# Peptides against a protein of PDB entry 3S8F: the designs that were tried, part 210

Target 1, 157 residues: chain A of PDB entry 3S8F
Amino acid sequence: VLTLFVAVPSLMTAFTVAASLEFAGRLRGGRGLFGWIRALPWDNPAFVAPVLGLLGFIPGGAGGIVNASFTLDYVVHNTAWVPGHFHLQVASLVTLTAMGSLYWLLPNLTGKPISDAQRRLGLAVVWLWFLGMMIMAVGLHWAGLLNVPRRAYIAQV
Target 2, 166 residues: chain B of PDB entry 3S8F
Amino acid sequence: DEHKAHKAILAYEKGWLAFSLAMLFVFIALIAYTLATHTAGVIPAGKLERVDPTTVRQEGPWADPAQAVVQTGPNQYTVYVLAFAFGYQPNPIEVPQGAEIVFKITSPDVIHGFHVEGTNINVEVLPGEVSTVRYTFKRPGEYRIICNQYCGLGHQNMFGTIVVKE

## One batch from the design tools (peptide; made by RFdiffusion4, then SolubleMPNN)

Design b2_p22_2_s3 (from b2_p22_2, 13 letters changed)
Fold by OpenDDE base, seed 4:
Structure b2_p22_2_s3 (fold): chain B 157 residues (1-157), chain C 166 residues (1-166), chain A 22 residues (1-22)
Amino acid sequence: as target 1 above (157 residues)
Amino acid sequence: as target 2 above (166 residues)
Amino acid sequence: SVYEAARELYLKAFDFAQKAFE
């Protein structure tokens, strides 16, 4: 139970980021309960990538809470669940954040803005990456719940 | 206006912090629900027990595979299992159907896994520690033990068998 | 049918989204 308290600062941090997004969206003209989301710069891969990473991080974080539970961890530990969790945390959040950072950093380092074609391609890449990661993560978590072992080439199911 | 912006950000932060707390309670509730409905068969970890991995093969209850299965009571057994590079001892482990089995598992060398297919038995085996798992096999047959913790070049071939006799 | 029910749910969700994301 005490280990679950680790979720508190993590959630606080995560939703503080969300607060910043809401503020930004409202500054951009978004209104209502969710209208601010639409107002965010979804045409910029440097923005979209890390946001998608954050979205993937939500279920990953929830899984982290599960992993931190003594009783539930017994069910999922060293199963495919764990790689599923990692792929949400590392291969989604960290990787997409890195991608987003590159879309910002490279133009600034070179002094050359990305072309419209590169921008569109970037958007396609990050969305496809996110989609693929979600499919894989769901599959891994599901397999883990079916008791597919981690680090094994064979499984009962 | 920086002051207005700061005030607005603070307001949003407060709102999202409240939401964060709400989500925390939701997750706790979900965990509680899962425990109540789906995890009744989870085997709790036993008390921490230590053993010397350098002598576990020579002395003690793990030393003789022929004495690994010990009847401790009516329809109750303790099985002393070694997970090593690269296999399990004894192998096979023979136990009767319907008996309450307490597995005492340790390692003389490196960290291994002890995952029994068809069961919820899944523990790490650490040198110097004894993993305790209690289980009752309701169905006769063979249950494969899989090492799910990387332990070296032979890890992928590290299997054991539990034979449950009628 | 299941399809019709799904379609109705989709339309409801769409309407809600339009309102929520104004």
Scores: peptide ipSAE 0.006, ipTM 0.727, DockQ to the pose 0.056
Fold by OpenDDE base, seed 3:
Structure b2_p22_2_s3 (fold): chain B 157 residues (1-157), chain C 166 residues (1-166), chain A 22 residues (1-22)
Amino acid sequence: as target 1 above (157 residues)
Amino acid sequence: as target 2 above (166 residues)
Amino acid sequence: SVYEAARELYLKAFDFAQKAFE
């Protein structure tokens, strides 16, 4: 039970990021319950990438609580569920954040601004990555619940 | 202006913090739901039992695969299984349908997995520790044992078979 | 079924991959 208290500061941190996004969106003219979301800079891959990572991190975080639960971990441990979880955490949030960072960092390091074509390509990359990762994650979690083993090339189902 | 912005930020943070706490309770509820719906029939683990991995092959109930299946009562058996690099013994494990089987699993070398397809049997096998799993096979046939914990270069080929006889 | 066919292909592919790196 005490282990689950680790989730408290993590959730607090995660939702403070969300608060920052809301504040930023409202500063950009967004109004209402959801209008601030639309006001965020969705045309910038350096922004979109880490945000998509955060979105993927939400179900991953929920899964983290499941995985940390002694009784529930008995069900999912060493099944495809586990890879499904860390692909959301590492291959989604961390990877997309790294990708987004590069879209900001490289123009600054080279002194050359990103072209419109590069921007559009970047957007395509991060959205496609996110889509693929979500499909993979759903599949892995589903397979895990069907008791497909981790680290095995064969399964009954 | 800065003061107003600061107050606004605090308001948003408070709101999201409250939301985070609410979500914590939602997650707890979901855990409870999952526990109720997906953990039914969980095979209980036995009490902590230790064994010397350096001698388990030479002496004790795991030493002779031919004596691995022990009838402990009417329609009740204990099966002493070794998971090793890279296989299981005995192999196959032959048990009767409908019998209560207590698997006592350990390893003489490294950590292995013991995942039985078609069942909820899925445990790690640690050298020096005995994993205890109780299960009753209701359907006859062959059940494949899969190692789901990386144990070396031959890990991918580490399989066993449980044969349930009518 | 499509599912079974996909599963068989998946298993064959991974079996091949695992054996190739032994």
Scores: peptide ipSAE 0.000, ipTM 0.736, DockQ to the pose 0.015
Fold by OpenDDE base, seed 5:
Structure b2_p22_2_s3 (fold): chain B 157 residues (1-157), chain C 166 residues (1-166), chain A 22 residues (1-22)
Amino acid sequence: as target 1 above (157 residues)
Amino acid sequence: as target 2 above (166 residues)
Amino acid sequence: SVYEAARELYLKAFDFAQKAFE
């Protein structure tokens, strides 16, 4: 019940952010239905990281609703599904947001801008992290649906 | 113009709100679909039953592993299982193939898991509560019981076996 | 033919994509 309660504000927040991104993209010259997406500053790891985190959070949030459902939870509870959910929420959204924050915070604290090399490296790190997290998360969710237990080093499958 | 920008933002917000509502219904539909397709594998919650974990080892149906399997009717059994640090009793649990088995599982110490591989049996076992699970083993053989709830230093080695006899 | 229909569909999809991601 509590999860479902917070789901509504979370969805509202998510789509409000999306609306803001669309507006920003359009202000940057993006046109069409999705042209605003490519107009966003994808060359900035401080932007890319949290956005990728949000993208990972979408299936995680959906999974949260599943986990909060008494009937559906019987299928996934204490299986590898749960760690998959956690990694989407914490290791994806929270971690990527933290990474993105660092790309803003450190230059601000030091008073020195990020070099181009550091920027490129940052982009690589963030994208690779996201890719790895998605692979792991999908794998864990899949394993969970195959009844692989949580907190066990062995499984029948 | 700030006013123009504000108006544009509102338009986008309305669009995304509409999308959000649509997605909400999609999620509900997906949940409903999942329920419809996987309800057969759901183990419904049983009646709340409480026991005293401090005496469950000394008296009652869990006290003697040799008496843990009780025939309650034709092709129907109740198995009183203890999950403890770090194992299960009885072990092995021997039951006939094709019989309806009612597992009554509790713990004398800490929270454990009771996950039977190859089945949909997967419950947490709380001291003071009795977990009830019904299952019919259609295939003979050995089924491993895994503790999937951290219960201490020996958690990773906490296993049991159900032997289904022809 | 099926090929021609598929090609036309592809072209339509391509045009749509160009407009959508303009």
Scores: peptide ipSAE 0.018, ipTM 0.705, DockQ to the pose 0.044
Fold by OpenDDE base, seed 1:
Structure b2_p22_2_s3 (fold): chain B 157 residues (1-157), chain C 166 residues (1-166), chain A 22 residues (1-22)
Amino acid sequence: as target 1 above (157 residues)
Amino acid sequence: as target 2 above (166 residues)
Amino acid sequence: SVYEAARELYLKAFDFAQKAFE
């Protein structure tokens, strides 16, 4: 249980990012408890992608706390739970952040802004990616709790 | 203006940091609650036991599959299991229903998994170490053992069977 | 099919190997 304090720096970082998002949203005219969210630039795939990655990282991080518990890890270790966890961490946060970075980097390097069509396509890509990742992650975590083993083609459920 | 912005950012940060710490304790509390209200059917033994993987097949309690199941009490057994590339021994493992079974599992070669379907038995098996798992089978029948740690080309076909006799 | 035949051969081979090392 004491090892869970390793999560403190990570949580601090995560919520510092959240704080930055809130501040940015409020600077853009958002008000109230949730109005700042709507004020964020959701029309920009370079913004949406990493934010969706962060959202996926939240349950993944919670799962990390579970995995860090010796007793609870015994339940989930080497089950489908584990792939569910790291797909949220890597295929969600890291991948979407990389995708978002490209949407910023390429226009910046070339000096040419993306077209409206490209922007819309980018938004579609990152949202569909996020949706697919969430479906898969939920399925894997659920399967893991149902004792579906990792690295096996068969399961008794 | 810069100072004002900086101060505002710090204020938001402090609030969210407090929230993050609170959430940490919530998670710890949830774990504590789970441990207090739930008991595991499988209990791993905490003491580290080591063996020589190079001789485990020739000498010791794992050497003879026919002698792998040892009755240690009226309703207690110890089963010495080898996980190897690519299978388990003994196979099948035969134990009585309702008996307390202590599995002593090790490997002569590489890391394997020991996942018993229909149970919460799920441990990794390391060469040179003995994994100890305590379990009581309440239902008779066959329980499949699955290797859930990659161990080579035959990993996907590495299975064993526990037969629980009524 | 060829695939099925290959799969069966594969499974038989590893089954044999497993039994040989027991």
Scores: peptide ipSAE 0.000, ipTM 0.736, DockQ to the pose 0.009; fails the geometry check

Design b2_p22_2_s4 (from b2_p22_2, 12 letters changed)
Fold by OpenDDE base, seed 3:
Structure b2_p22_2_s4 (fold): chain B 157 residues (1-157), chain C 166 residues (1-166), chain A 22 residues (1-22)
Amino acid sequence: as target 1 above (157 residues)
Amino acid sequence: as target 2 above (166 residues)
Amino acid sequence: SVFEAAKALYLKAFDFAFKAFE
């Protein structure tokens, strides 16, 4: 129980971000319980990328709690579950945040806005990245639960 | 208006923070309930046991692979396994079907993994520490031991075999 | 209840995990 309280700051941060998104969406005219989500700037890859990262971070964070639990970690430790967790936390959240940052930074550095074609390409990149990452992560977690070992090129299943 | 925006943000944050804390307790409760009702997947570990990795190859129960399998009772065995760079000894490990096997695993060099396919045996092996795993093989055949902890250049080829005899 | 449903799903997931290693 005490160990799990380590998650409190992380959860506070995560839900604060969610609060910020809700506020932003409502400022953009979103109404109702979910209308604020649709009102967010989904046409901007600089926004979409980190948000998709956050979405991937949700199951990853939940898995983090599992991994940090002594008894539950026994089930998943050094199996494909662990790299699945990593790909959600690092290869999704961190990487997509970096991608999103670039979509903001490059126009500012060059002094030129991105073209519509570049914007569309950016959206395609981040969505495809997210989709592929989710497929891989689900596969890794599933394989881990089937006792596929980490750091091995072979498995019984 | 910055003041109005600030108040709104604080209100949303307060709500989400409350939600986050509530969810934390929900998760803790669910985990606690699961642990209380579902224990089948847990292999009991022995008491903390230490050994000297510098002498484990020369003296003690791990020194002679021919003496690694010790019958401790009726249908009960202790197997002293050494995980090293890059393999296991004894190899193969021969045990009878249906017997209760207590694996005592340690390492003379670096950290290794001891992952037995087809079982829930999956432990890290630390030099200076004895890993204890209790398992009963219900099915005869060969079970592959895989090192799932990076241990050096030969890590990928570090395998062992448990042969369960009828 | 929603809680019971969530609990059932949660426990089902762990049952799968534990039994997968038998």
Scores: peptide ipSAE 0.007, ipTM 0.750, DockQ to the pose 0.034
Fold by OpenDDE base, seed 4:
Structure b2_p22_2_s4 (fold): chain B 157 residues (1-157), chain C 166 residues (1-166), chain A 22 residues (1-22)
Amino acid sequence: as target 1 above (157 residues)
Amino acid sequence: as target 2 above (166 residues)
Amino acid sequence: SVFEAAKALYLKAFDFAFKAFE
């Protein structure tokens, strides 16, 4: 049970990021309880990518809590559930954050601003990546719950 | 202006902190719900037990596969299983239907998995440690054991069989 | 095209999700 408290620092980190996003959205003219979300720069892949990563990280974090549960680990450990968790945490959050970082870093390093076409393409790539990763992650988690083993080419299902 | 922004950030942090704590409790509640409704059949792990992987094949309860299945009581058995590169011993494991089976699993070489299809038996097997799981097979037949921890070139072919007899 | 499909999906999803958020 004590291992579940690992979620505390993660949530504390999450709320700090969320608070920063809300502040940014409100600075951009967002109003009300949720209007600040719409005010965020959703036209910038450097922003959208890591945010989508964060969105994928939420269920991944929830899965982390499950994985940290002593009793629930007996259900999910070394099943397809685990790589599903990885794909949310690494292949979604980390990868999308890296992608977003590149969309910011490369223009700054080269001194050349990103073209509108590149921006639009970047948005397409980020959203498609997110969609694909969500489908894959859901599939892996579902398979894991169906007792599909990790690191095996066969399953009873 | 900076002070105003700082104050605003603090307010947002308080709100999101509260939300985060609420979500924490939601997750705990969901875990509790899952445990209450779906984990009645969880196989408890035994206490930590150590063995010498270098001698486990030569002496002790794992040394003779013919003596691997030990009746410990009425309708109760202990099965001493070795997971090795690349298979299981004994193979097949023969146990009676309806009996309480305590599996004592260890490895003489590298880390393996012990995943029994059709059951919730799924443990890692570490050299030098004994994994203990208890299970009662309600249905007769054959149950495949799968290694779900990469253990080398023959990992994909590492299978065993539990035969449950009526 | 994949690009246009992604754009359409992006815009559709965004509009749908944020229609109530001003």
Scores: peptide ipSAE 0.000, ipTM 0.724, DockQ to the pose 0.043
Fold by OpenDDE base, seed 2:
Parts: C-alpha cells; sequence; structure tokens
Structure b2_p22_2_s4 (fold): chain B 157 residues (1-157), chain C 166 residues (1-166), chain A 22 residues (1-22)
C-alpha cells in the first residue's frame, strides 16, 4: 500500500527530472528529438553517475511495484529477485548518486577542481560500476523468476 | 527571462508526463504478464491465524510430529509443520501423490522461511502466525525444504524433506 | 488543464493497478 502510494509522486518526480535534463540539453545546443541527450555533459562524472543511477531506477522501481503487489509477491518474495531489486535501488541509484555527489563535493571542499585524469578515472568508475550492477541485477532477477531462493547457497536450478 | 524559461520547462514536462503515463501501462502489462506465467501451482488456503509460539511445542496440532499429517478427506491432508532453529518437523513429511495438501506452518522461535524446491511453495513463517499453503504434488519423490530467511548461525543448514509417495 | 487531466489519469491508473493486483 505504501509503495503504491508513493509510486505516482516518485514517477512524476523522475520524469520531471528527465524533462529538466531535456531542457538543459537543449540549452546546451542539442536539437531534435534525441539530440539533447548527446548535448548533456557526459564528460562529467558528477553528471553521469546520478543519471546512470536513474536509469537503474527504472527497472528497480518497476520491481518495487511488483514486490508490493500481493499476487506477484508470492512469486518473487525471498527469491534472488529481491536482491536484484536492492542492487538496482541501493547499489545503483543511491550509490551512484552518492558517487556523483562526491565528484561535486570534493572540488568544492578543497577549492580545487578535479584533474583531467581524475575526471577520466571517475567516468571509468561510474560506467563500470553501472555495467556490473546491471549484469548482476539482471542475473538476480532472472534467477529469482526461476525460483532461486535468497539467503541460501543451494538451489535445484 | 525567467518567465520564458519557465514556460519552456513546462512544455517539456507535459511531454514527459505523457511518456510517464505510457510507461505506466507498460509496467502494468509487464506485471500482468508475470502474473499470468508464474502463479500456477500454489494457492493460499487460509486466513490469518494466530498461535502462541510459547506453547505451540507443547500443545496443539504442532506438538507431536507423529500426528502432524492429518487426513481431512479422501484425498486431502493437512500437515502441521514447525519451522524452528534449525530444522523442520515433521521431517520427513510424508504425503501421498496427487493428494491436496494444506500446509499449516508456524514457528516457535524466530522467523524462518519455508521454500520447497521443485515447487513454488515459498512463504515466510512468523512466530505467532500460521502460514497456510495448499499444494498438490503431481510427481512422487523427495522435495527439499529450505529456509530462505536468515534465522541464526545454523540458517544455512536448515533443511527438511517432503516425501511424496506413489 | 491538460496537466490536471494527465495527473488525474495518472492517479486513476495507479489506483486501478493497486486494486487489481492487491
Amino acid sequence: as target 1 above (157 residues)
Amino acid sequence: as target 2 above (166 residues)
Amino acid sequence: SVFEAAKALYLKAFDFAFKAFE
């Protein structure tokens, strides 16, 4: 009940953020239906990280609705599905947002901008993190649907 | 200038709101698909029931493992199962093939899981509550019960067995 | 007006989903 109660506002917020990104991209010279995406600052890990987190939030959020549905919860509860959901929500969205925030915070705290090397390293980190999380999350969800239990080292599958 | 920017933002927001609505239906469709393909085999067979976990071992239908399997009809059984640290009783649970089995599961101590491999039986077992699951085993053999809720140091070794007789 | 309509539809859809899959 609570999950579904907050689902609508959360979705509205998420898509509002997307709208703001489109606006920002267009302000940066992006044109067309998708050109604004390319115009966004993909060279900045402080931007890329939380955006990737948001991308992970999409399936994760959908999974939240599934988990909150009584009938579907019978299928996925206490299976590997649940850890998959967690890794999308916490290990992806929250973590990547925190990482992105760090890339903003550190320069402000130190009074020094990050070096180009640090920037490139940061980009590598967040992209690899996202990739790994997506692979793991997909695997966990898949396993969950195959009735692989969580918190167990043994399964017939 | 700010007003102009505001108007522009609103235009994009409207588009994305429409998209959000579309995605909502996509999610519903996915839920429906999942529901349609993964819900067969196990049916909740009871309403919320409460028991006293402090006495469930001493009195009542869970007290004697030898009396845990109760025939309630010609081809119907009720099995009173305890999940405890760290195992299940009765163990093994012996039931006939093709019979309708109603599992009544509770715990005398902490929260446990009741996951029957080879089936979609998967419920949490809470002290003070009775979990009820109806299932019919179509194939004879042994089905392992595993605990999928962390319950202590012996959690990983907490197993049971259901033996389905021909 | 369009925004309000969209919002209403959005909420209605979720309400439906809530009741249907609960």
Scores: peptide ipSAE 0.000, ipTM 0.698, DockQ to the pose 0.037
Fold by OpenDDE base, seed 1:
Structure b2_p22_2_s4 (fold): chain B 157 residues (1-157), chain C 166 residues (1-166), chain A 22 residues (1-22)
Amino acid sequence: as target 1 above (157 residues)
Amino acid sequence: as target 2 above (166 residues)
Amino acid sequence: SVFEAAKALYLKAFDFAFKAFE
């Protein structure tokens, strides 16, 4: 149980980021319980990408708690559950954050804004990436619970 | 107003931190609930047992595959299994249906996996340590052992078989 | 099937090639 307290700093960070998003949305005119979400700059891939990464990180973090459980780890260890977990953590959060950083960095370094076409393409890329990652991650977690082994090409089920 | 903005941010942070702590307790509670209601399939960790991987093939209970299955009591057996590059011994492992089987698994070379299809047996096997798994096969037949820890070029083809006899 | 035959051949060849490690 004490091992689970390692999640405290991560949770604190995660919800602090959420707080920042809420504040930003409210500064942009969003009101109410959820209106601030719509007020965020969803037309900017530099914003959308890391936010989608954060969303993927939520179930990944929950899975991290499961993986850190001494007893529950026996169920999921070295099954497809594990790659499902880190694809949410790395291939979603880290990768999407990198994508978002790129959409911010290049215009900033060159001094040239991205075209509208590039912006739309960027949005399509990050949303499709997120969707694909979620489908794959859910599938891997599901397969893991069905005892599909990791690092093996054969599954009984 | 900068100061007002900072105060507002702090207020939001405090609120979300409280939520964070609440969620932590929720997760712990969910784990506790799961364990309390679903304990039948739980495999507890065994006692830490050490072995010399450099001599495990030459002497001791793992040395002779023909003597790997040891009856320790009425309807109770201990099976000494070696996971090696790239296979398992004994192979096949023959055990009676309905018997309580204690697997003592170790490796003479590198880390391997021991995943038995159709069961909840799934452990990593470390050289120098003995993995202990207790299981009772209720159905006769063949159960495939799969290595689910990368161990080299032949990893993907590293399989074993447990034959459960009526 | 052709796939199954190829797979069987692959596994057989693989086992033969790496039997020295056993």
Scores: peptide ipSAE 0.000, ipTM 0.736, DockQ to the pose 0.009

